Peptides against a protein of PDB entry 2N1D. Designs and how they scored, part 84

Target 1, 169 residues: chain A of PDB entry 2N1D
Amino acid sequence: EVKVKIPEELKPWLVDDWDLITRQKQLFYLPAKKNVDSILEDYANYKKSRGNTDNKEYAVNEVVAGIKEYFNVMLGTQLLYKFERPQYAEILADHPDAPMSQVYGAPHLLRLFVRIGAMLAYTPLDEKSLALLLNYLHDFLKYLAKNSATLFSASDYEVAPPEYHRKAV

## One batch from the design tools (peptide; made by RFdiffusion4, then SolubleMPNN)

Design b1_p19_4_s4 (from b1_p19_4, 8 letters changed)
Fold by OpenDDE base, seed 5:
Structure b1_p19_4_s4 (fold): chain B 169 residues (1-169), chain A 19 residues (1-19)
Amino acid sequence: as target 1 above (169 residues)
Amino acid sequence: SEEIKELLETLRKVLEALK
């Protein structure tokens, strides 16, 4: 297994996110006010503004593309709690061709990094390449931590209506 | 699956860009 370290600042949020949904029976408001696409774009622009070289800029763009693709592949099958399944089904019915990176936001994106280590274990990566990739993933996580006050908030959740509870298992 | 193949290809491109 490949270990992706979540910043200590963000670990409590994962617990709060879990609590809001599974215990308090709340749902993240969809579509997100700031979706994954926007977060990744802001990150790329942030890196660009720090005076990176052309080759480093290209690398950041590829990292962003990789994270986006990974999120879009994994969201529906790996990143949702059981209580969120009816909401996801409704999103798919209303927007079948929309990538989930345009619908979901920071909390679900953060959940991705809890799972990415196991996924990377199935890729044939040498030690040096893996280290480089991990450095960029950790850099992105550090960015999320830096902007956590605006990206992670309980106010983005709301209590699910009674009719929703009947759909949830 | 096609989705997994695409993901792996994307990761390979990321790694090439990082070298």
Scores: peptide ipSAE 0.029, ipTM 0.664, DockQ to the pose 0.072
Fold by OpenDDE base, seed 3:
Structure b1_p19_4_s4 (fold): chain B 169 residues (1-169), chain A 19 residues (1-19)
Amino acid sequence: as target 1 above (169 residues)
Amino acid sequence: SEEIKELLETLRKVLEALK
């Protein structure tokens, strides 16, 4: 399996995220106040402001596009806890054509990187190519860690109503 | 740059196959 290292600063958040959903029976408020699209856009702009070369800028844009598409494909099938499935079904029913990158936010985006290693194993990448891709993915993760105070907050979650609990059984 | 694009495109193709 391909190992994608999550920054140590973000690992506690993954635990909190898991606890909020699975133990405390809370839900991330949707649509997110800051969705995945916005996060990726901010990252791209951040990288551009650092004075990167044209080639590096192009690479960042492709990474952003790749992460976005990856998220949109994986969210519904791979990134949700069981308790979140009724919420997703409701979102999908109300907005069937909306990409989930416009609905979900940083916590679910971070979950993607927990799964990405296994998905990369399905691609025939040589060691050098894989290392290159991982470097860019890790760079993005560092950005998330740097901005973790504004991207990850338990206040973005709310206790699911009793009606939801009945659906989530 | 182009190599990265190819890698990401390959990943997207694989992910699309999971739908």
Scores: peptide ipSAE 0.027, ipTM 0.629, DockQ to the pose 0.281
Fold by OpenDDE base, seed 4:
Structure b1_p19_4_s4 (fold): chain B 169 residues (1-169), chain A 19 residues (1-19)
Amino acid sequence: as target 1 above (169 residues)
Amino acid sequence: SEEIKELLETLRKVLEALK
């Protein structure tokens, strides 16, 4: 397994996120007020504002595209807690053609990076290539940490209604 | 860079295969 370092600032949030959903039986409000697409766009713009060269800008765009695609692929099957599955099903029913990056937000995006290490183990990347990819991923995580105060908040969660509890296992 | 693009494409392909 490849180790993806989650910034220390974000580790407590992962615990809070887990607690809000699994123990407090809350749900992240959907659609997110700031969805994954928006977060990635902000990151890309942030990187561009740093005076990157054409190559660096191109790389950032590819990283953004990659993260987005990775998120959209993984959300439904890998990033949800059991309690969130009925909500996801409802989202699919209401928005069948919408990518999940337009629905979900920062907390679920962060969960992606908890899983990515194991997924990278399946890639035939050499050490140098893997390190390079990890550097870009870590750079994005650093951005999330820097903006954690605005991206991660328990106020974005709400207590699931009784009707939902009956649907959830 | 093109190298990063290739890496990300590889990752995406792997993820697709794992669906």
Scores: peptide ipSAE 0.026, ipTM 0.628, DockQ to the pose 0.319
Fold by OpenDDE base, seed 1:
Structure b1_p19_4_s4 (fold): chain B 169 residues (1-169), chain A 19 residues (1-19)
Amino acid sequence: as target 1 above (169 residues)
Amino acid sequence: SEEIKELLETLRKVLEALK
Protein backbone atom coordinates (compact mmCIF):
# COMPACT_ATOMS: atom_id res chain seq x y z
CA GLU B 1 0.00 0.00 0.00
CA VAL B 2 1.09 3.52 -0.83
CA LYS B 3 0.93 5.94 2.06
CA VAL B 4 -0.84 9.23 1.46
CA LYS B 5 -0.13 11.54 4.36
CA ILE B 6 -3.12 13.46 5.65
CA PRO B 7 -2.16 16.82 7.16
CA GLU B 8 -2.28 16.77 10.94
CA GLU B 9 -4.67 19.71 10.91
CA LEU B 10 -7.25 17.65 9.02
CA LYS B 11 -7.03 14.42 11.01
CA PRO B 12 -9.19 15.78 13.87
CA TRP B 13 -11.80 16.73 11.29
CA LEU B 14 -12.04 13.16 10.06
CA VAL B 15 -12.79 12.14 13.62
CA ASP B 16 -15.40 14.88 14.02
CA ASP B 17 -16.99 13.94 10.71
CA TRP B 18 -17.24 10.33 11.81
CA ASP B 19 -18.65 11.34 15.19
CA LEU B 20 -21.28 13.69 13.75
CA ILE B 21 -22.71 11.00 11.52
CA THR B 22 -22.10 7.73 13.33
CA ARG B 23 -22.63 8.79 16.94
CA GLN B 24 -24.73 11.94 16.76
CA LYS B 25 -26.80 10.67 13.81
CA GLN B 26 -26.43 13.86 11.81
CA LEU B 27 -26.26 14.30 8.06
CA PHE B 28 -24.16 16.59 5.93
CA TYR B 29 -26.50 19.07 4.28
CA LEU B 30 -26.97 18.28 0.58
CA PRO B 31 -26.49 19.73 -1.92
CA ALA B 32 -23.31 21.16 -0.45
CA LYS B 33 -22.97 24.93 -0.27
CA LYS B 34 -19.51 24.45 -1.73
CA ASN B 35 -19.33 21.27 -3.75
CA VAL B 36 -16.31 19.26 -4.82
CA ASP B 37 -16.34 20.82 -8.30
CA SER B 38 -15.99 24.30 -6.86
CA ILE B 39 -13.27 23.27 -4.42
CA LEU B 40 -11.21 21.76 -7.22
CA GLU B 41 -11.81 24.80 -9.41
CA ASP B 42 -10.63 27.10 -6.66
CA TYR B 43 -7.53 24.99 -6.19
CA ALA B 44 -6.72 25.07 -9.90
CA ASN B 45 -7.14 28.83 -10.01
CA TYR B 46 -5.00 29.17 -6.91
CA LYS B 47 -2.21 27.19 -8.55
CA LYS B 48 -2.47 29.15 -11.80
CA SER B 49 -2.19 32.44 -9.94
CA ARG B 50 1.21 31.40 -8.63
CA GLY B 51 2.90 31.79 -12.01
CA ASN B 52 3.06 28.23 -13.24
CA THR B 53 4.34 27.36 -16.69
CA ASP B 54 1.98 26.09 -19.35
CA ASN B 55 3.07 22.54 -18.68
CA LYS B 56 2.59 22.90 -14.94
CA GLU B 57 -0.84 24.41 -15.49
CA TYR B 58 -1.77 21.49 -17.71
CA ALA B 59 -0.61 19.06 -15.06
CA VAL B 60 -2.73 20.76 -12.40
CA ASN B 61 -5.78 20.54 -14.65
CA GLU B 62 -5.20 16.84 -15.17
CA VAL B 63 -4.76 16.27 -11.44
CA VAL B 64 -8.02 18.12 -10.77
CA ALA B 65 -9.81 16.13 -13.44
CA GLY B 66 -8.43 12.92 -12.01
CA ILE B 67 -9.46 13.71 -8.46
CA LYS B 68 -12.95 14.65 -9.64
CA GLU B 69 -13.46 11.47 -11.60
CA TYR B 70 -11.99 9.35 -8.83
CA PHE B 71 -14.38 10.97 -6.36
CA ASN B 72 -17.39 10.39 -8.59
CA VAL B 73 -16.51 6.73 -9.00
CA MET B 74 -15.78 6.09 -5.34
CA LEU B 75 -18.38 8.15 -3.46
CA GLY B 76 -21.31 5.79 -3.56
CA THR B 77 -19.43 2.58 -2.92
CA GLN B 78 -16.50 3.54 -0.70
CA LEU B 79 -16.91 6.91 0.98
CA LEU B 80 -20.26 6.73 2.79
CA TYR B 81 -21.06 5.57 6.29
CA LYS B 82 -24.02 3.22 6.56
CA PHE B 83 -26.16 5.93 8.14
CA GLU B 84 -25.71 8.05 5.00
CA ARG B 85 -27.03 5.40 2.60
CA PRO B 86 -30.70 6.50 2.62
CA GLN B 87 -29.62 10.07 1.92
CA TYR B 88 -27.51 8.92 -1.00
CA ALA B 89 -30.41 6.89 -2.39
CA GLU B 90 -32.62 9.96 -2.26
CA ILE B 91 -29.99 12.02 -4.07
CA LEU B 92 -29.72 9.41 -6.81
CA ALA B 93 -33.49 9.30 -7.22
CA ASP B 94 -33.79 13.07 -7.47
CA HIS B 95 -30.64 13.66 -9.54
CA PRO B 96 -29.82 10.44 -11.38
CA ASP B 97 -27.52 12.03 -13.95
CA ALA B 98 -25.70 14.50 -11.73
CA PRO B 99 -22.12 13.71 -10.78
CA MET B 100 -21.68 13.45 -7.05
CA SER B 101 -18.91 16.05 -7.24
CA GLN B 102 -21.70 18.57 -7.80
CA VAL B 103 -23.65 17.38 -4.75
CA TYR B 104 -21.14 16.55 -2.02
CA GLY B 105 -18.53 18.76 -0.42
CA ALA B 106 -15.22 18.93 1.41
CA PRO B 107 -15.79 16.31 4.13
CA HIS B 108 -16.55 13.56 1.65
CA LEU B 109 -13.73 14.70 -0.62
CA LEU B 110 -11.31 14.38 2.28
CA ARG B 111 -12.52 10.84 2.90
CA LEU B 112 -11.33 9.99 -0.61
CA PHE B 113 -7.73 10.53 0.38
CA VAL B 114 -8.07 7.99 3.14
CA ARG B 115 -8.74 5.40 0.42
CA ILE B 116 -6.52 6.56 -2.43
CA GLY B 117 -3.34 4.97 -1.12
CA ALA B 118 -4.66 1.48 -1.60
CA MET B 119 -5.79 2.33 -5.13
CA LEU B 120 -2.38 3.66 -6.10
CA ALA B 121 -0.95 0.26 -5.31
CA TYR B 122 -2.80 -1.10 -8.36
CA THR B 123 -1.04 1.30 -10.72
CA PRO B 124 2.27 0.24 -12.31
CA LEU B 125 4.18 3.37 -11.38
CA ASP B 126 7.91 3.55 -10.96
CA GLU B 127 9.24 5.16 -7.82
CA LYS B 128 9.89 8.54 -9.42
CA SER B 129 6.47 8.70 -11.06
CA LEU B 130 4.75 7.72 -7.84
CA ALA B 131 6.66 10.36 -5.92
CA LEU B 132 5.61 13.02 -8.41
CA LEU B 133 1.95 12.01 -8.21
CA LEU B 134 2.10 11.97 -4.43
CA ASN B 135 3.58 15.46 -4.48
CA TYR B 136 0.55 16.74 -6.39
CA LEU B 137 -1.88 14.96 -4.09
CA HIS B 138 -0.11 16.22 -0.99
CA ASP B 139 -0.08 19.72 -2.46
CA PHE B 140 -3.85 19.56 -2.80
CA LEU B 141 -4.23 18.26 0.74
CA LYS B 142 -2.07 21.14 1.92
CA TYR B 143 -4.48 23.48 0.16
CA LEU B 144 -7.41 21.88 1.98
CA ALA B 145 -5.60 22.31 5.29
CA LYS B 146 -4.85 25.94 4.53
CA ASN B 147 -8.54 26.59 3.86
CA SER B 148 -9.92 24.23 6.48
CA ALA B 149 -11.66 27.00 8.44
CA THR B 150 -13.97 27.70 5.51
CA LEU B 151 -14.23 24.17 4.10
CA PHE B 152 -14.94 22.11 7.20
CA SER B 153 -17.60 23.05 9.74
CA ALA B 154 -19.95 21.15 12.01
CA SER B 155 -22.60 23.71 11.09
CA ASP B 156 -22.86 22.02 7.70
CA TYR B 157 -24.41 19.04 9.45
CA GLU B 158 -27.88 18.72 10.92
CA VAL B 159 -29.77 16.20 13.00
CA ALA B 160 -31.53 13.68 10.79
CA PRO B 161 -35.32 14.04 10.92
CA PRO B 162 -37.51 11.35 12.49
CA GLU B 163 -38.67 10.05 9.11
CA TYR B 164 -35.05 9.48 8.14
CA HIS B 165 -34.42 7.41 11.23
CA ARG B 166 -37.40 5.27 10.35
CA LYS B 167 -35.89 4.65 6.91
CA ALA B 168 -32.43 4.00 8.26
CA VAL B 169 -33.48 1.27 10.70
CA SER A 1 -11.34 -1.00 -10.01
CA GLU A 2 -10.43 -0.95 -13.67
CA GLU A 3 -11.84 2.53 -14.03
CA ILE A 4 -9.57 3.85 -11.33
CA LYS A 5 -6.58 2.07 -12.81
CA GLU A 6 -7.25 3.65 -16.18
CA LEU A 7 -7.59 7.07 -14.62
CA LEU A 8 -4.35 6.77 -12.71
CA GLU A 9 -2.56 5.44 -15.76
CA THR A 10 -3.66 8.48 -17.74
CA LEU A 11 -2.44 10.75 -14.99
CA ARG A 12 0.85 8.85 -14.90
CA LYS A 13 1.38 9.44 -18.61
CA VAL A 14 0.80 13.15 -18.21
CA LEU A 15 3.19 13.42 -15.31
CA GLU A 16 5.84 11.38 -17.11
CA ALA A 17 5.66 13.75 -20.04
CA LEU A 18 6.53 16.60 -17.71
CA LYS A 19 9.78 15.02 -16.54
Scores: peptide ipSAE 0.036, ipTM 0.648, DockQ to the pose 0.075; fails the geometry check

Design b1_p19_5_s1 (from b1_p19_5, 9 letters changed)
Fold by OpenDDE base, seed 2:
Structure b1_p19_5_s1 (fold): chain B 169 residues (1-169), chain A 19 residues (1-19)
Amino acid sequence: as target 1 above (169 residues)
Amino acid sequence: DELEKLKELAKEIEEEKKK
């Protein structure tokens, strides 16, 4: 399995996220105040502001596009807890053509990196390309850790209403 | 151990997906 290292600063958040959803029966507020598209855009702009060459800029854009694609593919099937399924169904019904990267935010994006390693293990990439990709993924995770105070907050969650609880359990 | 917790979280997601 391809190992994607989660920064130590973000590991506790994954636990808090799990607890908020599965134990406290809360839901992340959707649509996200800051969605995945926006987070990735900010990262790309951040990298560009660091004086990258045209080639490096191109590589960052490709990585951003890749993360977005993986997120949109994996969100519904790989990244949701059972309690979140009714919410996801409602989103699909109301916005059938919207990519989930425009709906969901940082917590769900972080969940991607818990699961993406297993997916990359089956991706036909040569050693050099895989190493480069992993470097960018780790760089992006470092960016998330650096901005964790503004990206991850329990205040973005709310207690699900009683009618939702009855549907989800 | 945080690494073990992450593995458990990944497992939890997979198990709940099957329900």
Scores: peptide ipSAE 0.035, ipTM 0.677, DockQ to the pose 0.024
Fold by OpenDDE base, seed 4:
Structure b1_p19_5_s1 (fold): chain B 169 residues (1-169), chain A 19 residues (1-19)
Amino acid sequence: as target 1 above (169 residues)
Amino acid sequence: DELEKLKELAKEIEEEKKK
């Protein structure tokens, strides 16, 4: 397994996210007020504003694109708690052609980095390329940590209605 | 580039999921 280090500042959010969903039976409000697409766009713009070379800018764009695609692939099968499955089914029914990066937000994006390491183990990247990718992933995670006050909030969750509880049994 | 390989893997997984 490829180790992707989660910043210590974000680890409590993973716990809170888990608690809100699984124990408090809340759901992240969808569609997200700030979706994954916008978060990645903000990161890309942030990196570009720091005077990166053309090559570095290209690399950032590729990393952003990769994160987005991995998120869209993994969300439905690997990033949801059991309690969130009915909500996901409703999203698919209402928006069958919409990528999940346009629906979900920061908490689910953070969950990706808990699981992505195992997937990266199957990539054909050489050691140097993998190290570079990991550096960018860690850089992005650090960006999330720096902006955690605006990206992560319990107020983005809401108590699931009684009708939902019946579906989630 | 090497980062494109990550995207390719994602696409492969997506196609496999649709089966």
Scores: peptide ipSAE 0.017, ipTM 0.508, DockQ to the pose 0.031
Fold by OpenDDE base, seed 3:
Structure b1_p19_5_s1 (fold): chain B 169 residues (1-169), chain A 19 residues (1-19)
Amino acid sequence: as target 1 above (169 residues)
Amino acid sequence: DELEKLKELAKEIEEEKKK
């Protein structure tokens, strides 16, 4: 299996995220104040401002597009806890054609990188190409860690109302 | 398969919480 390492600074957040949802029965406020699209755009702009030379096969824009695509594909089936399912259903009903990268934010994006390794194992990439992709993914995760104070906050969650509790559990 | 994958995620997170 392809291993994508989560920065140590972000691991506590994964725990807090899990605790907020599963134990405290809170929900991430949707639509996100800063959605996945915005985060990826900021990253792309950050990389461009640094004057980095990208390989044609895995340019920053292509990596961003790839992350976005993976997120949009995996969010509904791989990245949600059971308690979040009713919320997701409501989002789909209200915004059936909106990509989830425009709705969800940093916490769910971080969850992607817990699961993306398994998906990459099934991609027809040679060793060199996979290594390049992994480098970009880890670089992006480092970016998330660097900006974690602004991207991850318990204040972005809210206690689910009693009505939600009844349909979620 | 979906449920199993989520359980694996939860397990990993739980192990991290124990640290």
Scores: peptide ipSAE 0.047, ipTM 0.659, DockQ to the pose 0.024; fails the geometry check
Fold by OpenDDE base, seed 5:
Structure b1_p19_5_s1 (fold): chain B 169 residues (1-169), chain A 19 residues (1-19)
Amino acid sequence: as target 1 above (169 residues)
Amino acid sequence: DELEKLKELAKEIEEEKKK
């Protein structure tokens, strides 16, 4: 299995996110104020502002596209807690053609990196390409950690209404 | 404590994947 290391700064957030959803019965407010698309765009712009070469910029764009694709593929089936399923169903009904990267935000994006390693094991990448990809993934995670104060907040969650609890099978 | 909760995260996500 390909191991993707989560920065120590972000591990506590994963716990808080879990607690907010599963124990406190809260839901992340959707659509996100800052969705995954926006986060990835900001990252790309951040990398461009660092004076990277053209080749590095191209690589960043590929990585951003890859992260977005993985997120959109995995969100519904692999990144949600049971309590979030009714909310996801509502999102699908209201926005059937919208990629989830335009709906969900940083907390769910971070969850991707908990699971992405296993998925990367199935990708036909050579060692060099995989190493480069991992470097960029870790770089992106460092970016998330650096901006964690603005990306991760309990205020982005709200207590689910009683009606929702009844739907949460 | 934190490690255990992360394990629970992984477990719960995996359970949802099986549905």
Scores: peptide ipSAE 0.065, ipTM 0.697, DockQ to the pose 0.023

Design b1_p19_5_s2 (from b1_p19_5, 11 letters changed)
Fold by OpenDDE base, seed 2:
Structure b1_p19_5_s2 (fold): chain B 169 residues (1-169), chain A 19 residues (1-19)
Amino acid sequence: as target 1 above (169 residues)
Amino acid sequence: SELERLKEIAKKIEEEEKA
């Protein structure tokens, strides 16, 4: 088993996110005011500002690109609660060519890291490659935790209207 | 597949670290 450790600072948010949507019947406002693309860009710039070598910069860029691509692949099929499915369908209808990393934000990005560990367990990676990837994933999660006050807020959610409940799963 | 993509991403990161 491959374990991607979620920082303790972010674990309560995962619970709040789940509660807001599944119990309080709220939806994250879309498109996000700060989307996944922007968050990843800020992370990359943050790493650059800390005096990384050129080689490390390229590695960070690959990590960012990989997270972005994996998010875009996984969002629609793996990261949404049932209550969010109609909203996702509306987004696809209104923005068919937009990558989901330009639409969704920090809460959904964090959900990716809850799932990625299980997927890595079935990936035929050698020990060295896996360790390197895990180091970068944990580094990114640490960045999210450090900036959690600006990235995660219940005010980014709103109560779904009655007409939404009628079409919700 | 998603699994194959993860492997490719990991290998790209490793290659950049070696460069």
Scores: peptide ipSAE 0.156, ipTM 0.768, DockQ to the pose 0.068
Fold by OpenDDE base, seed 5:
Structure b1_p19_5_s2 (fold): chain B 169 residues (1-169), chain A 19 residues (1-19)
Amino acid sequence: as target 1 above (169 residues)
Amino acid sequence: SELERLKEIAKKIEEEEKA
């Protein structure tokens, strides 16, 4: 298995996120105040501001594009808890052509990195390519950890209304 | 597939690192 290490600072959030939704029956407020697109853009700008070379800048852009694409592919099928399914269906109905990276935010983005390691294990990548990708993924996760106070908050969730509970299986 | 996309992403990153 390919190990994608989640920073220790972010592991408790994964538990809180799960608890808020599954146990407390809350939903992340959508559309996100700070969506995945904006988080990735901020990361890219952050990397640029640190004086990276031009070639490294283009590599970061590819990483950002890749994370965005993979998130958009995985969100609906792999990253949602059962309780979130009705909310997702409503989002799709209202915005059928909108990428989910423009709707969802940091908590759901973080869930992607819990799953990506297992997927990479089945991907035929050579050692060099895999190591390079992992380095960038870990770098991005480090960025999320540094900004965790602004990206992850229980105040971004709210109790689902009774009408929603009736729709949720 | 998701697996193929991951492979493509990794290769693109590698190519940009070499440039």
Scores: peptide ipSAE 0.205, ipTM 0.800, DockQ to the pose 0.068
Fold by OpenDDE base, seed 1:
Structure b1_p19_5_s2 (fold): chain B 169 residues (1-169), chain A 19 residues (1-19)
Amino acid sequence: as target 1 above (169 residues)
Amino acid sequence: SELERLKEIAKKIEEEEKA
């Protein structure tokens, strides 16, 4: 299996996220104040500001585009807890043509990186290509860790209303 | 299809790094 290392700073957040949803029966407020698209854009701009060459800039853009696409594919089927399913259904009904990267935020994006390693293990990539991709993924995770104070907060969650509990059987 | 997408992404990144 391909190992995608989650920064130690973010591991406690994954636990908190799980606890907020599954045990405290809270929901992440949607649409996110800072959605996945915005986070990825900020990352790309951050990398650009570091004085990278044009080629490195284009590589970062490809990484951003790839993460976005993969998130949009995986969100509905792989990244949600059962308690979040009614909320997702409502989002789909209200915004049928909107990519989920414009709706969801940092917590759900981080969940993607918990799953991506296993998927990469099945991808027919040579060691060099895989290492290169992993380097960029880890670089992005490092960025998330650096900005964790602003990206991850329990205040972005709220207790699900009674009517939600009734349909979240 | 997801696996193919990941492969394509990796290859694109590699090509940009080589250029």
Scores: peptide ipSAE 0.145, ipTM 0.758, DockQ to the pose 0.071
Fold by OpenDDE base, seed 4:
Structure b1_p19_5_s2 (fold): chain B 169 residues (1-169), chain A 19 residues (1-19)
Amino acid sequence: as target 1 above (169 residues)
Amino acid sequence: SELERLKEIAKKIEEEEKA
């Protein structure tokens, strides 16, 4: 298995996220106040602003594009808890052509990195390519950790209404 | 596939790193 290390600062959040939804029966407020697209854009701008002698702006852009695309592919099928399925269905109905990276936010984005390691284990990547990808993934995770106070908050969740509970599995 | 896409992403990153 390929190890994608989640920063220690974010590990408790994964537990809280799980608890809010599965135990407390809350839902992340959608559309997100700060969606995945904006988070990735901020990251790219952050990397650009730091400025390195070895400018890897294009590599960062590819990382951002890749994370965005992979998130959009994975969200509906792999990143949702069972309780969130009705909400997702409503989102699809209301926004049929919108990428989920424009709807969902940081918590769901973080869930992607919990899953990606297992998937990478099955990808036919050479050691160098895998290491490079992992470095960028870890760099992005570090960015999320650095900005965790603004990106992750229980206040972005709300108690699901009674009618939701009736249709939720 | 999801796996193929990950591979493509990794390769694109690698290519841009060298550019």
Scores: peptide ipSAE 0.209, ipTM 0.803, DockQ to the pose 0.068

Design b1_p19_5_s3 (from b1_p19_5, 9 letters changed)
Fold by OpenDDE base, seed 1:
Structure b1_p19_5_s3 (fold): chain B 169 residues (1-169), chain A 19 residues (1-19)
Amino acid sequence: as target 1 above (169 residues)
Amino acid sequence: EELERLKKLAKEIEEELKK
């Protein structure tokens, strides 16, 4: 199994996110003020500004594209708690053709990295390519940790109304 | 549940944070 280590700085947020949704019955405000697309774009620009070579720049773009693809594929089926399913259904109705990377934000993106390791185990990558990919994934996670004050906040959540509770588990 | 592994991680982390 491919193991993706989450930075210690972000682990408490995973707990807070889980608690806000499952125990406090809150919902992340959607559409996100800063969506996954913008976060990935900022990361790519950050890496480019550091004077990377053409090959490294190309690799960053490929990694960003890959993360976006995985997120869009996995969000609806792998990255939502049961309490969030009615909200997701409403999002699909309001934005039927929009990728979820344009709707959801940092908390759900972070959840991806809890699951992505198992998915990577089934990819036809050689050892060297996989190692390079893992390095970039860890680099991206470090980027999220460095910008956690801007990306993760309990104020982006709100208590679900009574009518929502009737629809949810 | 879809996020069973995440919940397990959260519980483990929460236990560690309480110490």
Scores: peptide ipSAE 0.059, ipTM 0.730, DockQ to the pose 0.024; fails the geometry check
Fold by OpenDDE base, seed 3:
Structure b1_p19_5_s3 (fold): chain B 169 residues (1-169), chain A 19 residues (1-19)
Amino acid sequence: as target 1 above (169 residues)
Amino acid sequence: EELERLKKLAKEIEEELKK
């Protein structure tokens, strides 16, 4: 297994996110006001503004593309709590061709990094490539932590209505 | 089968997220 370390600043949010969904029976408002695509774009632009070389810029773009790809692949099957399944089904019905990176936001993106390590274990990456990837993933997580005040908020969640509870098996 | 798998995955992530 590939270990991806979550910054300490973001661990409390993971707990809050879990509590909001599973205990308080709330849902993250969708579509996200700031979706995963936007977050990744901001990160890429941030890295570009820090004086990266062309090669490093290329690497950032590849990492962003990779994160987006993994998110879109894993969201529906690995990043949702049981209570969120009806919401996801509704999203799929309403927007069948939309990538989930355009629908979901920071909380679900953060969940990706809880699960991505296991997925990376099955990727045919050499040691050097894996190390480089991990460095960028951790760098991105640090970026999320730095901007956590604007990316993570309980106000982005809403209490699920009674009719939703009946759908949530 | 798929439903049970998804439930297990959800439970796993819940355990990780609540740490």
Scores: peptide ipSAE 0.032, ipTM 0.661, DockQ to the pose 0.021
Fold by OpenDDE base, seed 5:
Structure b1_p19_5_s3 (fold): chain B 169 residues (1-169), chain A 19 residues (1-19)
Amino acid sequence: as target 1 above (169 residues)
Amino acid sequence: EELERLKKLAKEIEEELKK
C-alpha cells in the first residue's frame, strides 16, 4: 500500500467529521456551498499565481484532474459512512448526470486521501512518477491545511430529520 | 496522548468507510 500522509492539522477534522456523521447523526449540507471542483480550481489557480513554469502548471492540471477522477470514482463506494447512504441515493436521484465533485465538498474530499493510498497501489506507475504524484498530493493536502478554516466547519452539517433516520436503518 | 487517540480513531474511520 502506498502511504499518503495526512497533515497533522487535518487529522482532528477527520475525527470531527466522523463524529458529526456517525455519533451526532448529522449530514453534510448538499449540494456543497464550495464543491470539490471549486476547491481544486482554487488550488490550481493558487499554483499558477506563484509564478510557476508552464510545465509545472501542466503537471498541476494533471494532478487536479486525477484527484477529481479518483474522487468521482470512489465517493459512492469508499468515502461514505453508512449513515450517509440514503443522502447519497437522494443525490443520485436528483442529480443523475452530475459528477459528485460538483455536489460534495471539502470533508468528503479529505476522506479521499484516507483511502487513496490503497488505490494507488494498483496503479501502474514507475517509481519516479509515483514519487512525483505523491509530492503533488501532499502539496495539495498542505493547501487544504492552510485553508482549513474556510473549508472545514461543523456549521456545514445539520441534524438529520427523523424521517431520514427511519430510512437509514 | 492525543496522537494515540487520533491514531485509533483514524483506524476506526478507515474501517467505517469500508462499510
Scores: peptide ipSAE 0.037, ipTM 0.699, DockQ to the pose 0.025
Fold by OpenDDE base, seed 4:
Structure b1_p19_5_s3 (fold): chain B 169 residues (1-169), chain A 19 residues (1-19)
Amino acid sequence: as target 1 above (169 residues)
Amino acid sequence: EELERLKKLAKEIEEELKK
């Protein structure tokens, strides 16, 4: 098992996210006001502003690209609670060619890091490459934690309408 | 399916995070 450490500041958000969706029957407002693409872009720019070398900048860009790719692949199959599946279906119908990183936001991006560890355990990465990747992922998570007050809010969720509840059954 | 296996493995972590 590959363990991706979630910062302590973000663990409560995972719980709140779970509670909002599964218990309170709310939905994250889509399309996200701040989508995954934008979050990753901000992170890349943040890292660039810290005086990284060209090589380090390249590495950050590759990590961002990788996170985006993993998110887009995993969102529909691994990162949604059952209650969110009708919403996802509606998104696919309305935006069939749009990557989910342009639709979803921080909460779902954070969920990726709950699941990605298990996936990485089955990748053919050597020990050094895996360690390096984990360091980058942890660095990104620290960035999310640093900006958690801006990125995560219950106000980004809304009560699902009665019509939706019927679809979710 | 591989995705389902991976999802199941991650479930334990998710449950721990919910505590």
Scores: peptide ipSAE 0.033, ipTM 0.655, DockQ to the pose 0.029

